Peptides against a protein of PDB entry 4XPM. Designs and how they scored, part 56

Target 1, 160 residues: chain A of PDB entry 4XPM
Amino acid sequence: VMLHSKNVKGFLENTLKPYDLHSVDFKTSSLQSSMIITATNGGILSYATSNNDVPKNSINEINSVNNLKMMSLLIKDKWSEDENDTEEQHSNSCYPVEIDSFKTKIYTYEMEDLHTCVAQIPNSDLLLLFIAEGSFPYGLLVIKIERAMRELTDLFGYKL
Target 2, 67 residues: chain B of PDB entry 4XPM
Amino acid sequence: DIKGTIAFDTHGNVIESTGVGSQRIEDIGDLSKVTLDAEGFAQVQGDSLLVHLYKRNDITLAVYTSA

## One batch from the design tools (peptide; aimed at target 2 Y54 I59)

Design b2_p28_2_s4 (made by RFdiffusion4, then SolubleMPNN; its pose is not in this set)
Fold by OpenDDE base, seed 3:
Structure b2_p28_2_s4 (fold): chain B 160 residues (1-160), chain C 67 residues (1-67), chain A 28 residues (1-28)
Amino acid sequence: as target 1 above (160 residues)
Amino acid sequence: as target 2 above (67 residues)
Amino acid sequence: MEAEEERRKKEKEELAELHEKILKEILS
C-alpha cells in the first residue's frame, strides 16, 4: 500500500507513543516530535508533535513549527557532515543498520537538552527524525527509529 | 531481590534503567568490558551491590542485587 | 555446594528470561 501524505502523518503520530515496559518498571515520555525531512535541505515533508494542546494558527503553534524547522535544518546539516566523515561514522553516535538488505545509518545527536535520532530512509532523499526529551535513553531511541524505519518500505528509494 | 537494572547496547547507550541502576549509568563503561562466560553471563562485585550480567542479541542486561 | 549451584542456575535462568521479556517488549 502506497503511503500518502495523510498516511505518513498518521504513521508519525503513532511513533510518538512512549514505551511502558512491564517486564521492568520502566517507561518513557512520548516523543516530542517525529518528522520526515529532506536530506537535501532539511525541509519538513511531514511531522507530528506531542504538543497537541496548542491552538491552531496561534503564535505558539507558529513558534513551535519554526522551532521544528530550525532543528530539522540543524540536524540535517550535522547528518550531512557526518556522512562525509569516516571518524564520525565509527563513533558511538552512529549505528549502521541493514533493513531488508538495504543499508542505512542511525545517528544520535544531542540538541540542547533534547535527545535526537536521525536516519536516512534507505536509498532515498528522505530522513526520519525523532526528537525526545533528555530522559529518553539513546539506546532505546535507536531501537525505536530502526523499528519505525522497517514500516516505511514504501519510501525506500524515494527521490525528490 | 533486584535493586535495579540497566540494559545497554554495544555502543554503551542505555536502553532502560530502573532502581539503583538509574543512578549508576556510569557503570556501563566498566560493565561493557567484563568478560562473559560461554552462556553470556557474568557477575561483578561493585561496592555493596552485586551486578549480574547477561548479554544476548547485542543487548547487555545488568541486574543489581545485594547478594 | 550443589544447592548453591542450583540457586545460581536458577538465577541465570531468571536473568535470561528477564532479558528476553525486555527484548520482546522493546522490539514489539
Scores: peptide ipSAE 0.714, ipTM 0.945, DockQ to the pose 0.948
OpenDDE base, seeds 1, 2, 4, 5: peptide ipSAE 0.714, 0.713, 0.713, 0.713; ipTM 0.945, 0.945, 0.945, 0.945

Design b2_p28_3_s1 (made by RFdiffusion4, then SolubleMPNN; its pose is not in this set)
Fold by OpenDDE base, seed 2:
Structure b2_p28_3_s1 (fold): chain B 160 residues (1-160), chain C 67 residues (1-67), chain A 28 residues (1-28)
Amino acid sequence: as target 1 above (160 residues)
Amino acid sequence: as target 2 above (67 residues)
Amino acid sequence: SAAAEAARRAELAALHQAILEEIEKQLL
């Protein structure tokens, strides 16, 4: 009925899995990270990462989380800027989409050598964020996040 | 017979690429401008390869063949 | 030939459809 924090975490973990097509000889890597963050501050509400070989509570884990926090904040800032920039909204990096009569936008952002895409969960204060390696094509990443958002209807309209 | 493929969206972003297609991502710019027939098909001769195009639901598939 | 062209078109359409179906099935 309603997504709890652990349910969301599990969902995000499921989004990490790669594509492995048989119709053509094509496969991707797993997503590096999948996150739900606040649109207001870029705060991480839930996240999953493929880099799970790091021991819990280790320095490396802390560093990785801190890196995610930094990326989420930067992406939130860029997203916020673009939401107030009509020119950016008409670039090839912006995909207007409609899910169940709710309108939202998917943005693709190059973050160093990583491919990212972010979308506001419809009518909410939340953003869904995928971070992938540079080999993960943007077109597929957009499809992935759009389809993923369709499964997050419980979060539609969520306000902080 | 297929030497490679590129699938791309209306923004020119890659969805998938294989074979020689992976080395010809720059072709998307020109391929996206090709006029398709009523059924969504076209063929474009390029260098040593023939490119077969099919677009449906805003996704274009380019298949590279020798003939 | 016309038959060969039809076959090529069918192959393209089938491949296009197959790719999309695989993508959809591998979402979650």
Scores: peptide ipSAE 0.746, ipTM 0.954, DockQ to the pose 0.881
OpenDDE base, seeds 1, 3, 4, 5: peptide ipSAE 0.746, 0.745, 0.745, 0.746; ipTM 0.954, 0.954, 0.954, 0.954

Design b2_p28_5 (made by RFdiffusion4)
Pose (drawn by RFdiffusion4):
Structure b2_p28_5 (pose): chain A 143 residues (1-50, 63-86, 92-160), chain B 67 residues (1-67), chain P 28 residues (1-28)
Amino acid sequence: VMLHSKNVKGFLENTLKPYDLHSVDFKTSSLQSSMIITATNGGILSYATSNSVNNLKMMSLLIKDKWSEDENDTNSCYPVEIDSFKTKIYTYEMEDLHTCVAQIPNSDLLLLFIAEGSFPYGLLVIKIERAMRELTDLFGYKL
Amino acid sequence: as target 2 above (67 residues)
Amino acid sequence: ATAAEEEATTRNELKDLHDDIMDEINSQ
């Protein structure tokens, strides 16, 4: 099994959209970046930006390790269930940036959202949890 | 009139904030400790501003008005 | 009686605002 590069890239581009509420006068900026990376090496499989390529590689590996350390050391952590599949969503403050990371269930892949410091964490967590519900094709993807 | 709002989750993380809500994010620590009535409502205040609380689906809404 | 009617109205408005916020978040 392999990834359909163009469609995954299109998916990540779609996850970039900001929230724009009218019930209250609230709107976020769009995500800084959205990436799918390996849980193993932290290597980037696909990404979308709304800063530079060099900067994404560094952040990705860093969050991969932070996630890896938290995932087996016996911040916020949100246990989630999607169609009886389990994963966990972590938030990490990356300098002035807000980030969310979660392993795509039973896969060797992580989904990573990078947003500005003004993007509320609770909202970033909802955004990534709903986005993961669209990634059933990637559950169990093994390297 | 409504002077601001804050919505926050069970971890106390913010989902959205407006008005004085964005200036009072620190209120969440106290607000999240408020025990709501049987229907999910409460009213509390730190100062001249009245905070109306409603919680459902693990999301608490706080709206700020005058007392 | 008037105070109870005002309180019930405030609670209904607050609940509707909460649901509208959540509907907009879940639609986007």

Design b2_p28_5_s4 (made by RFdiffusion4, then SolubleMPNN; from b2_p28_5, 19 letters changed)
Fold by OpenDDE base, seed 1:
Structure b2_p28_5_s4 (fold): chain B 160 residues (1-160), chain C 67 residues (1-67), chain A 28 residues (1-28)
Amino acid sequence: as target 1 above (160 residues)
Amino acid sequence: as target 2 above (67 residues)
Amino acid sequence: SAAERAQREERERLARLHEEILKEIEEQ
């Protein structure tokens, strides 16, 4: 199934879902945001947020989007720096992963009180970005984004 | 009875935590260094709790119990 | 021995819990 823009939006919305583990008494909050951004300039191509209860075209909505743009840029910049830093790539904040035959890296970044995770969609100019509350554990966040990435094969190799 | 759990990955990052485990995230550093037996198990006496360890598929589960 | 059996059972429970956690994560 080909992923179109609207399908990507829906996909990202689905990634917002929290974990609720019943084997142990553990549950997370929903992701605050889920985005696909450009690796080049951090431009948001698609996004989903948990707080969509804001009236459309309201100032609050605009501010929220602007905040996402800011975070996107910051995370992209950090990601770019790390991609050019061997030491950072070997830190505990970097997870080299292989999906099928494609290699990529997952990075975890603390942004103020938020836990974020970003990964380059394999061989593409795109990054998948999850933003969660500080209570969302990084190890699980990494697993989440890895699993999500596996569903974005249509975007593998996408170049702007 | 289980007093809490911590599951963590090879990077020492938490996957899940419950109960007393949520308050003992700092234990991961030491727990990750524990030598496991051939089946991936270990037990570590810590403070007033016993920690049961099991590692498989690069994920370590620590279960805190009394005794 | 009884102690050995108890240990085995405990290990099995631990392993099952580990498996269930992973299973739940994969399903969500």
Scores: peptide ipSAE 0.732, ipTM 0.951, DockQ to the pose 0.890
OpenDDE base, seeds 2, 3, 4, 5: peptide ipSAE 0.732, 0.732, 0.732, 0.732; ipTM 0.950, 0.950, 0.950, 0.950

Design b2_p28_6 (made by RFdiffusion4)
Pose (drawn by RFdiffusion4):
Structure b2_p28_6 (pose): chain A 143 residues (1-50, 63-86, 92-160), chain B 67 residues (1-67), chain P 28 residues (1-28)
Amino acid sequence: VMLHSKNVKGFLENTLKPYDLHSVDFKTSSLQSSMIITATNGGILSYATSNSVNNLKMMSLLIKDKWSEDENDTNSCYPVEIDSFKTKIYTYEMEDLHTCVAQIPNSDLLLLFIAEGSFPYGLLVIKIERAMRELTDLFGYKL
Amino acid sequence: as target 2 above (67 residues)
Amino acid sequence: DWTEEDNNELDDFISEMLDKISERIEEE
């Protein structure tokens, strides 16, 4: 099994969109970036930006390790269930940036959102949880 | 009139904020400790501003008005 | 588009919570 590079890229581009509410006068900026990376090496499989390529590689490996350390050390952590599949969503403050990371269930892949510091964490968590519901094709993807 | 709003989750993280809500994010620590009535409502205040609380689906909405 | 629907659902949810608060204030 392999990834359909163009469609995953398109998916990540779509996860970039900001929230724009009218019930209250509230709107976020779009995500700084959205990436799927390996839980093993932190290598980037696909990404989308709304800063530079060099900067994403560093952040990705950093969050991979931070996630890896938290995932087995016996911040916020949100246990989630999707169609009886379990995963966990972590928030990490990366300098002035807000990030959310979660392992795609039973997969060797992580989904990572990078937003500005003004993007509320609780909202970033909801965005990534719903986005993961669209990634059933990637559940169980093994390297 | 509504002076502001804050919506926050069970971890106390913000989902959205407007008006004075964005200036009073620190209120969440107290607000999250408020025990709501049987229907999910409460009213509290730190100062001249009245905070109306409603919680459903693990999301608390606080709206700020005058007392 | 699922991202647009998510945004609409959040907007509706917040609107419903505001309506509940308004009704409660009227009852009081």

Design b2_p28_6_s1 (made by RFdiffusion4, then SolubleMPNN; from b2_p28_6, 15 letters changed)
Fold by OpenDDE base, seed 2:
Structure b2_p28_6_s1 (fold): chain B 160 residues (1-160), chain C 67 residues (1-67), chain A 28 residues (1-28)
Amino acid sequence: as target 1 above (160 residues)
Amino acid sequence: as target 2 above (67 residues)
Amino acid sequence: DPVEKFNEELDKFLQEMLDAIKARLAAQ
């Protein structure tokens, strides 16, 4: 099934769900945001947010979206820098991964008090971006985004 | 008699933490250096608690019990 | 829901690891 815009939005909304690891009685908060952005300009192609209490078309919603735009741009810039920095690629904040036959990298970035994770969708001009509270463990966040990327095969190789 | 747990990856980043484990994240540095046996297990005395380690598929689980 | 599926897989994996440790403890 081809992944259409509505399907992407729905998928991102699903990624917001928290981990509830009953085996060890560990539960996270929901992700604050889940986004697909362009690797070129950091533009948001699709997003989901847990903060749905803001009325639509309100000033508060506009501010919220603007904040997401700012974060996405900043993270894209950092990602771009790191992709051209061998040292950063060998830091603990970089996870080289292979999905099928495609190689990509997962980066963790702390943004103020938030924990973020970003990864290039394999062979594409798109980045998947998760934003979580600071209490969300980075190791788990990496696992989460890696698993999510495996479900986005329709976007593999997508070029703008 | 489990007092808590920590699961962490090969980068030393936390996957989950519970109980006393949540207060002992700093242990990961030392725990990651522990030599595991052929089955992937180890036991380490950590202060007043006993730490039981098991590693599988690049994930290490530390279980804290009373000493 | 594929996301939920992966959550379940991780939980199961941790459960298996926990059980392994418990088994080791019992064998001591």
Scores: peptide ipSAE 0.727, ipTM 0.953, DockQ to the pose 0.861
OpenDDE base, seeds 1, 3, 4, 5: peptide ipSAE 0.727, 0.726, 0.727, 0.726; ipTM 0.952, 0.952, 0.952, 0.952

Design b2_p28_6_s2 (made by RFdiffusion4, then SolubleMPNN; from b2_p28_6, 14 letters changed)
Fold by OpenDDE base, seed 1:
Structure b2_p28_6_s2 (fold): chain B 160 residues (1-160), chain C 67 residues (1-67), chain A 28 residues (1-28)
Amino acid sequence: as target 1 above (160 residues)
Amino acid sequence: as target 2 above (67 residues)
Amino acid sequence: SPVEELNEELDKFIKEGLEAIKERLKKE
């Protein structure tokens, strides 16, 4: 099944789900946000948020969307900088990964009290972005976004 | 018997933590340098707790016990 | 779902590690 815009939205919503282990007493919060943004301008193509208590078309919703826009832009800018910085690419906050022979990188960024990670969808002009609470461990966040990207093969190579 | 756990990746970033492990994230620096045996095991005595290490598939599990 | 799958894999790993450590201790 091809990924349509509505399917992407649903996919992102699914990525919000937390982890709850039973082998040990460990559970996470849901992601605050999951987004697909453009690598060029940080424009949001699709997004999902765990806080859906805001009525549609409300001022609060607008504000929340605006906040996401700001965060996406900031993260995009940081990502762009790091992609042109060899030192940053060799830091512990950068994870080179390979998915189906496609190479990409996962970056983790601290955004105030939030934990974020972003990865370029392989060979595309798109970034997948997860925003989580500060309690969400980075190692898990990285694995999470890697697994998510594996499901977005339809977007591999997507150019704007 | 288990006082806590930490699972961390090759970058030293936490995957999960529980119990006392959640308060000992700083241990990862030292734990990551521990030489494991051929089966991926090691033990490290730290303060009052014993840390049992198990590494497989680039993930290290540290289990804190009293003995 | 990739989330559920990862959840299961993590649980499996942790469980495996715990059991492995347990067995290792028995051999000592």
Scores: peptide ipSAE 0.698, ipTM 0.952, DockQ to the pose 0.913
OpenDDE base, seeds 2, 3, 4, 5: peptide ipSAE 0.698, 0.695, 0.697, 0.695; ipTM 0.952, 0.952, 0.952, 0.952; seeds 2, 4 fail the geometry check

Design b2_p28_6_s3 (made by RFdiffusion4, then SolubleMPNN; from b2_p28_6, 13 letters changed)
Fold by OpenDDE base, seed 1:
Structure b2_p28_6_s3 (fold): chain B 160 residues (1-160), chain C 67 residues (1-67), chain A 28 residues (1-28)
Amino acid sequence: as target 1 above (160 residues)
Amino acid sequence: as target 2 above (67 residues)
Amino acid sequence: DPMEEFNKELDEFIKEMLEAIKERLAKQ
């Protein structure tokens, strides 16, 4: 199924759902945000947030979006730096992964009190970005974003 | 009885934690260095609790018990 | 929902690991 903008948005919304590991009675919070941004400018192409209890077109909504824009830019910048830093790529915060025939990296970043992870959609100019509360464990976050990327094959190789 | 769990990846990052495990994340450093047997198991004493380790597919599960 | 499905898969995986430990304990 082709992932159009609408489909992507819906998918990102689905990624917000918490992980619930009943086997050990472990449950996470929902992701705060899930985004697809450009690797070049950090521009938001699509996003979903768990905090949708804000009236539409309200100033609070605008501020929320602006905050997302800020975070996306910051994370993009950090990602860009790390992609040009061999040492950072060998840190425990970097997970080289291979999806099908494509290689990419997943980075985890502490942003204030938030846990974030970002990964370049393979061979694309796009980044997938998850923002979670500090209680969301990084190992699980990495697993989650890897799984999510596997569903975004339509975006593999996408160039702006 | 199980007092808690920690699951962690090869980078030492937590996948899940429950019970006393949630308060013992710092154990991962040492637990990751434990030599596992041929079947992927180990048992080590951690503080007053016994830690049972099992690794499969780059995930290590630590189960804390009283005995 | 693929993400939900994977949640179940991961849960089952952890469950299997937990059971493996329990089985090991039972043999002791």
Scores: peptide ipSAE 0.736, ipTM 0.954, DockQ to the pose 0.872
OpenDDE base, seeds 2, 3, 4, 5: peptide ipSAE 0.736, 0.735, 0.734, 0.734; ipTM 0.954, 0.954, 0.954, 0.954

Design b2_p28_6_s4 (made by RFdiffusion4, then SolubleMPNN; from b2_p28_6, 12 letters changed)
Fold by OpenDDE base, seed 1:
Structure b2_p28_6_s4 (fold): chain B 160 residues (1-160), chain C 67 residues (1-67), chain A 28 residues (1-28)
Amino acid sequence: as target 1 above (160 residues)
Amino acid sequence: as target 2 above (67 residues)
Amino acid sequence: DPVEEFNKELDKFIQEGLDAIKERLAKE
């Protein structure tokens, strides 16, 4: 099944789900946000948020969307900088990964009290972006976004 | 008997933590340098707790016990 | 579902480690 816009939204919503272990007493919060943004301008193509208590078309919703826009732009800018910085690419906050022979990188960024990670969808002009609470461990966040990205093969190679 | 756990990746970033492990994230630096045996195990004595290490598939599990 | 899948995998890994460690302790 092809990944349509509707499917993308649903996919992102699914990525919000927390991890809840039973082997040990460990449970994460849900992601605050999951987004697909453009690598060029940080424009939001699709997004999902765990806070669905805001009525549609309300001023609060608009404000929340505006906040996401700001965060996406900031993260995109940081990502762009790091993609041109060899030192940053060799830091512990950068995870080179290979998916189906495509190489990409996952970056972790601290945004105030939030934990974020972003990865370029392989060979595309798109970034997948997760925003989580500060309690969400980075190692797990990286795995989360990697696993999610593996499901976005339809977007591999997507150019704007 | 288990006082806590930390699971961490090859970058030293936390995957999960519980109990006393959540308060000992700084241990990862030293734990990551421990030489494991052929089966992926090691034990490290730290302060009052014993740390048991198990690594497989690039994930290291540290289990804190009193003995 | 990649989330659920890894949730299970991680649980399995941790449980495996816990069991193995417990077993080694018992043999000491």
Scores: peptide ipSAE 0.696, ipTM 0.947, DockQ to the pose 0.849
OpenDDE base, seeds 2, 3, 4, 5: peptide ipSAE 0.685, 0.682, 0.684, 0.690; ipTM 0.946, 0.946, 0.946, 0.947

Design b2_p28_7 (made by RFdiffusion4)
Pose (drawn by RFdiffusion4):
Structure b2_p28_7 (pose): chain A 143 residues (1-50, 63-86, 92-160), chain B 67 residues (1-67), chain P 28 residues (1-28)
Amino acid sequence: VMLHSKNVKGFLENTLKPYDLHSVDFKTSSLQSSMIITATNGGILSYATSNSVNNLKMMSLLIKDKWSEDENDTNSCYPVEIDSFKTKIYTYEMEDLHTCVAQIPNSDLLLLFIAEGSFPYGLLVIKIERAMRELTDLFGYKL
Amino acid sequence: as target 2 above (67 residues)
Amino acid sequence: DWTDESNEELDEFIKESLDAIEEKNEEE
């Protein structure tokens, strides 16, 4: 099995959209970046930006390790269930940036959102949980 | 009139904030400790501003008005 | 689009919560 590079890229581009509420006068900026990376090496499989390529590689590996350390050391952590599949959503403050990371269930891949410091964490967590519900094709993807 | 709002989750993380809500994010620590009535409502205040609380689906909404 | 729908669901959720607070205040 392999990834359909163009469609995953398009998916990540779609996860970039900001929230724009009218019930209350609230709107976020769009995500800084959205990436799918390996849980193993932290290597980037696909990404979308609304800063630079060099900067994404560094952040990705860093969050991969932070996630790896938390995932087996016997911040916020949200246990989640999607169609009886389990995963965990972590938030990491990356300098002045807000990030969410979660392993795509039973896969060797992580989904990573990078937003500005003004993007509320609770909202970022909801965004990544719903986005993961659209990634059933990638559950169990093994390297 | 509504002076502001804050919505936050069970971890106390913010989902959205407006008005004075964005200036009073620190209120969440106290607000999250408020025990709501049987229907999920409460009213509390730190100062001249009245905070109306309603919680459902693990999301608490706080709206700020005058007392 | 699923992202637009998520936004609309959140907007409606907040609206319903505001309506519930307004109705409770009228009862009081």

Design b2_p28_7_s1 (made by RFdiffusion4, then SolubleMPNN; from b2_p28_7, 15 letters changed)
Fold by OpenDDE base, seed 1:
Formats: structure tokens, C-alpha cells, sequence
Structure b2_p28_7_s1 (fold): chain B 160 residues (1-160), chain C 67 residues (1-67), chain A 28 residues (1-28)
């Protein structure tokens, strides 16, 4: 099935779901945000947020979107820097991964009190970005985003 | 009786933590260096707790017990 | 869903790990 804009939005919304590892009585919060952004300018192509308490077309919604725009830009910039930094690519904050013979990297970034991870969708101009609360473990976040990327094969190779 | 758990990846990043494990994240550095047996198991005596390790598929589970 | 599957996979791993540890303790 072709991934359309609405499908992407729905997909991102699904990624917000928390994990419940009841075998050890561990449960996460929902992701704050899940986004697909451009690697070029950090522009948001699609996003989902768990904050549904904000009325539509409200000033608060606008501010929320603006905050997402800011974060996406900042993370894109950091990602761009790291992609040109061998040392950063060898840190424990960088996970080289291979999906269907495509190589990409997952980066974890702490943004104030938030835990984020970002990964370039293989061979594309797009980044997948997860933003979570600080209580969300990075290792789990990485596993989560890797699995998510595996579901976005339609976007592999997407160029702007 | 389990006092807590930590699961962590090969980068030393936490996957999950519970109980006393949540307060022992710093243990990952040492736990990651422990030699496991053929079945991926090890036991490490901590300061006051015994840590049981199980590793499979690049994920290490540490279980803290009193004995 | 992929998320639910991953959740289950991780939980299953943890369960298996706990069981493995318990079994090892029995052998001691």
C-alpha cells in the first residue's frame, strides 16, 4: 500500500504509543512528538503530537507548532553537524544501522529536559524524529525509531 | 525476590529500568564488561545486591536481588 | 501494529530473561 500524506500522519500517530513492558513492570509515557522533517532545512512535512488538549486554531496550538518547528530545526542542525563529524559518529549517541541493505544512523540528542532521537530515512532527504520526555530511555527510543523506519520503505530514496 | 531491573543495549543506553535498577544506571559501565558464560549468564556481587545478568541479541538484562 | 509487535517482542525477551535467570538459580 502506497504511503500517502494521511497515511504518514496516521503512522506517526501510532508511533506515539507508549510501551508497557509488564514483565518487569516498566511502562513509558507516550512520545511527545513524532515527525518527518526535511534534512535540508528541518521543515516539518508531517507530525503527530500526544498533546491533544490544545484546541485547534488556538494561539496555543500555533505556539505548539512553532515550538516543534524550532526543535526540528535545531535537531536538523545538530544532525547535520554530526553527519560531518567522525567523532560524533563513533559516540554512544550514534547507532549505525542497516535496513534492507540501506545504511543509516540513529542519533540521540538531549534537548533540555527532553529525550530525542533522529534518523535519516535511508537514502532520502527526510529525517524521522521522535521527541519524548526525559524519562524515556534512549535505548528504547532507538529500538523504537529503528522499527519505525523499517515501516517507511516507501520513503526510502525520497529526494526533495 | 527481584529488587529491580535494568535492560541496556550494546551502547550502554537504557532500554528499561525498574526498582533499584532505576537508581543504579551507573552500574551499566561495569556490567557491560562482565564476561558471560556460554548461555549468556553471569552473576555479579554488588555493594549490597546480587546482580544477575542475561544477554541475548545484544540486549543485556540485569536483575537485582538481595541474594 | 508494528509498535505493538515491538512492545510484545521486548516484553517477551524480558520474560525469557527473567525465566532464564530463575532457572539458573535453581541449578545453583
Amino acid sequence: as target 1 above (160 residues)
Amino acid sequence: as target 2 above (67 residues)
Amino acid sequence: SPEEELNEELDKFLAEGLKAIEERLKKQ
Scores: peptide ipSAE 0.738, ipTM 0.956, DockQ to the pose 0.845
OpenDDE base, seeds 2, 3, 4, 5: peptide ipSAE 0.736, 0.736, 0.735, 0.736; ipTM 0.955, 0.955, 0.955, 0.955

Design b2_p28_7_s2 (made by RFdiffusion4, then SolubleMPNN; from b2_p28_7, 13 letters changed)
Fold by OpenDDE base, seed 1:
Structure b2_p28_7_s2 (fold): chain B 160 residues (1-160), chain C 67 residues (1-67), chain A 28 residues (1-28)
Amino acid sequence: as target 1 above (160 residues)
Amino acid sequence: as target 2 above (67 residues)
Amino acid sequence: SPMEELNEELDKFIKEGLDAIKERLAKQ
């Protein structure tokens, strides 16, 4: 089944769910945001945010969306810089991965008190972006985004 | 008794942490350098805790115990 | 859900590690 806009939104919403381990007493918070953005301009194509009971069309909702736009742009810019920086690509903040013979990179970025993770959807003009609280460990965030990307094969090779 | 845990990846980034492990994230630097045996195990003496290491599939689990 | 499956996989790994360590200790 082809991944449609609504399906993408629903998928991103599912990525918000926290991890809750039972073998040990470990539970994360929900992701603050999950987005698919353009690698060119950081434009948001689809997004999901944790439920904060913000009324639709409220000023608070508008402000939150504007914040996402700002975060998206900032992270896109950082990603773009790193993609042209060999040293950054060899740092501990960069995870080269291969999905179905497609190579991509996962980057982790500290954004103020937030933990973020971004990865180019293989061979596409799209980035998958997770924004989490500072308590969300980066190693887990990386594993999470890798698994998520594996489910977005319909977007592989997507060009704007 | 287990006092805490840390699981971390090959980049030294945390996957999970519990108990005293959550307060010992800085240990990862040293733990990542520990030589494991053929089965992927090691033990490291900490301050007052013993750290048990198990690595499989590029993930290292550190378990903190009193002895 | 792939995310839920990942949660289960990670949980399983941690449990396996804990059990393995416990077993190792029992042999000492």
Scores: peptide ipSAE 0.697, ipTM 0.950, DockQ to the pose 0.887
OpenDDE base, seeds 2, 3, 4, 5: peptide ipSAE 0.696, 0.697, 0.693, 0.696; ipTM 0.950, 0.949, 0.949, 0.950

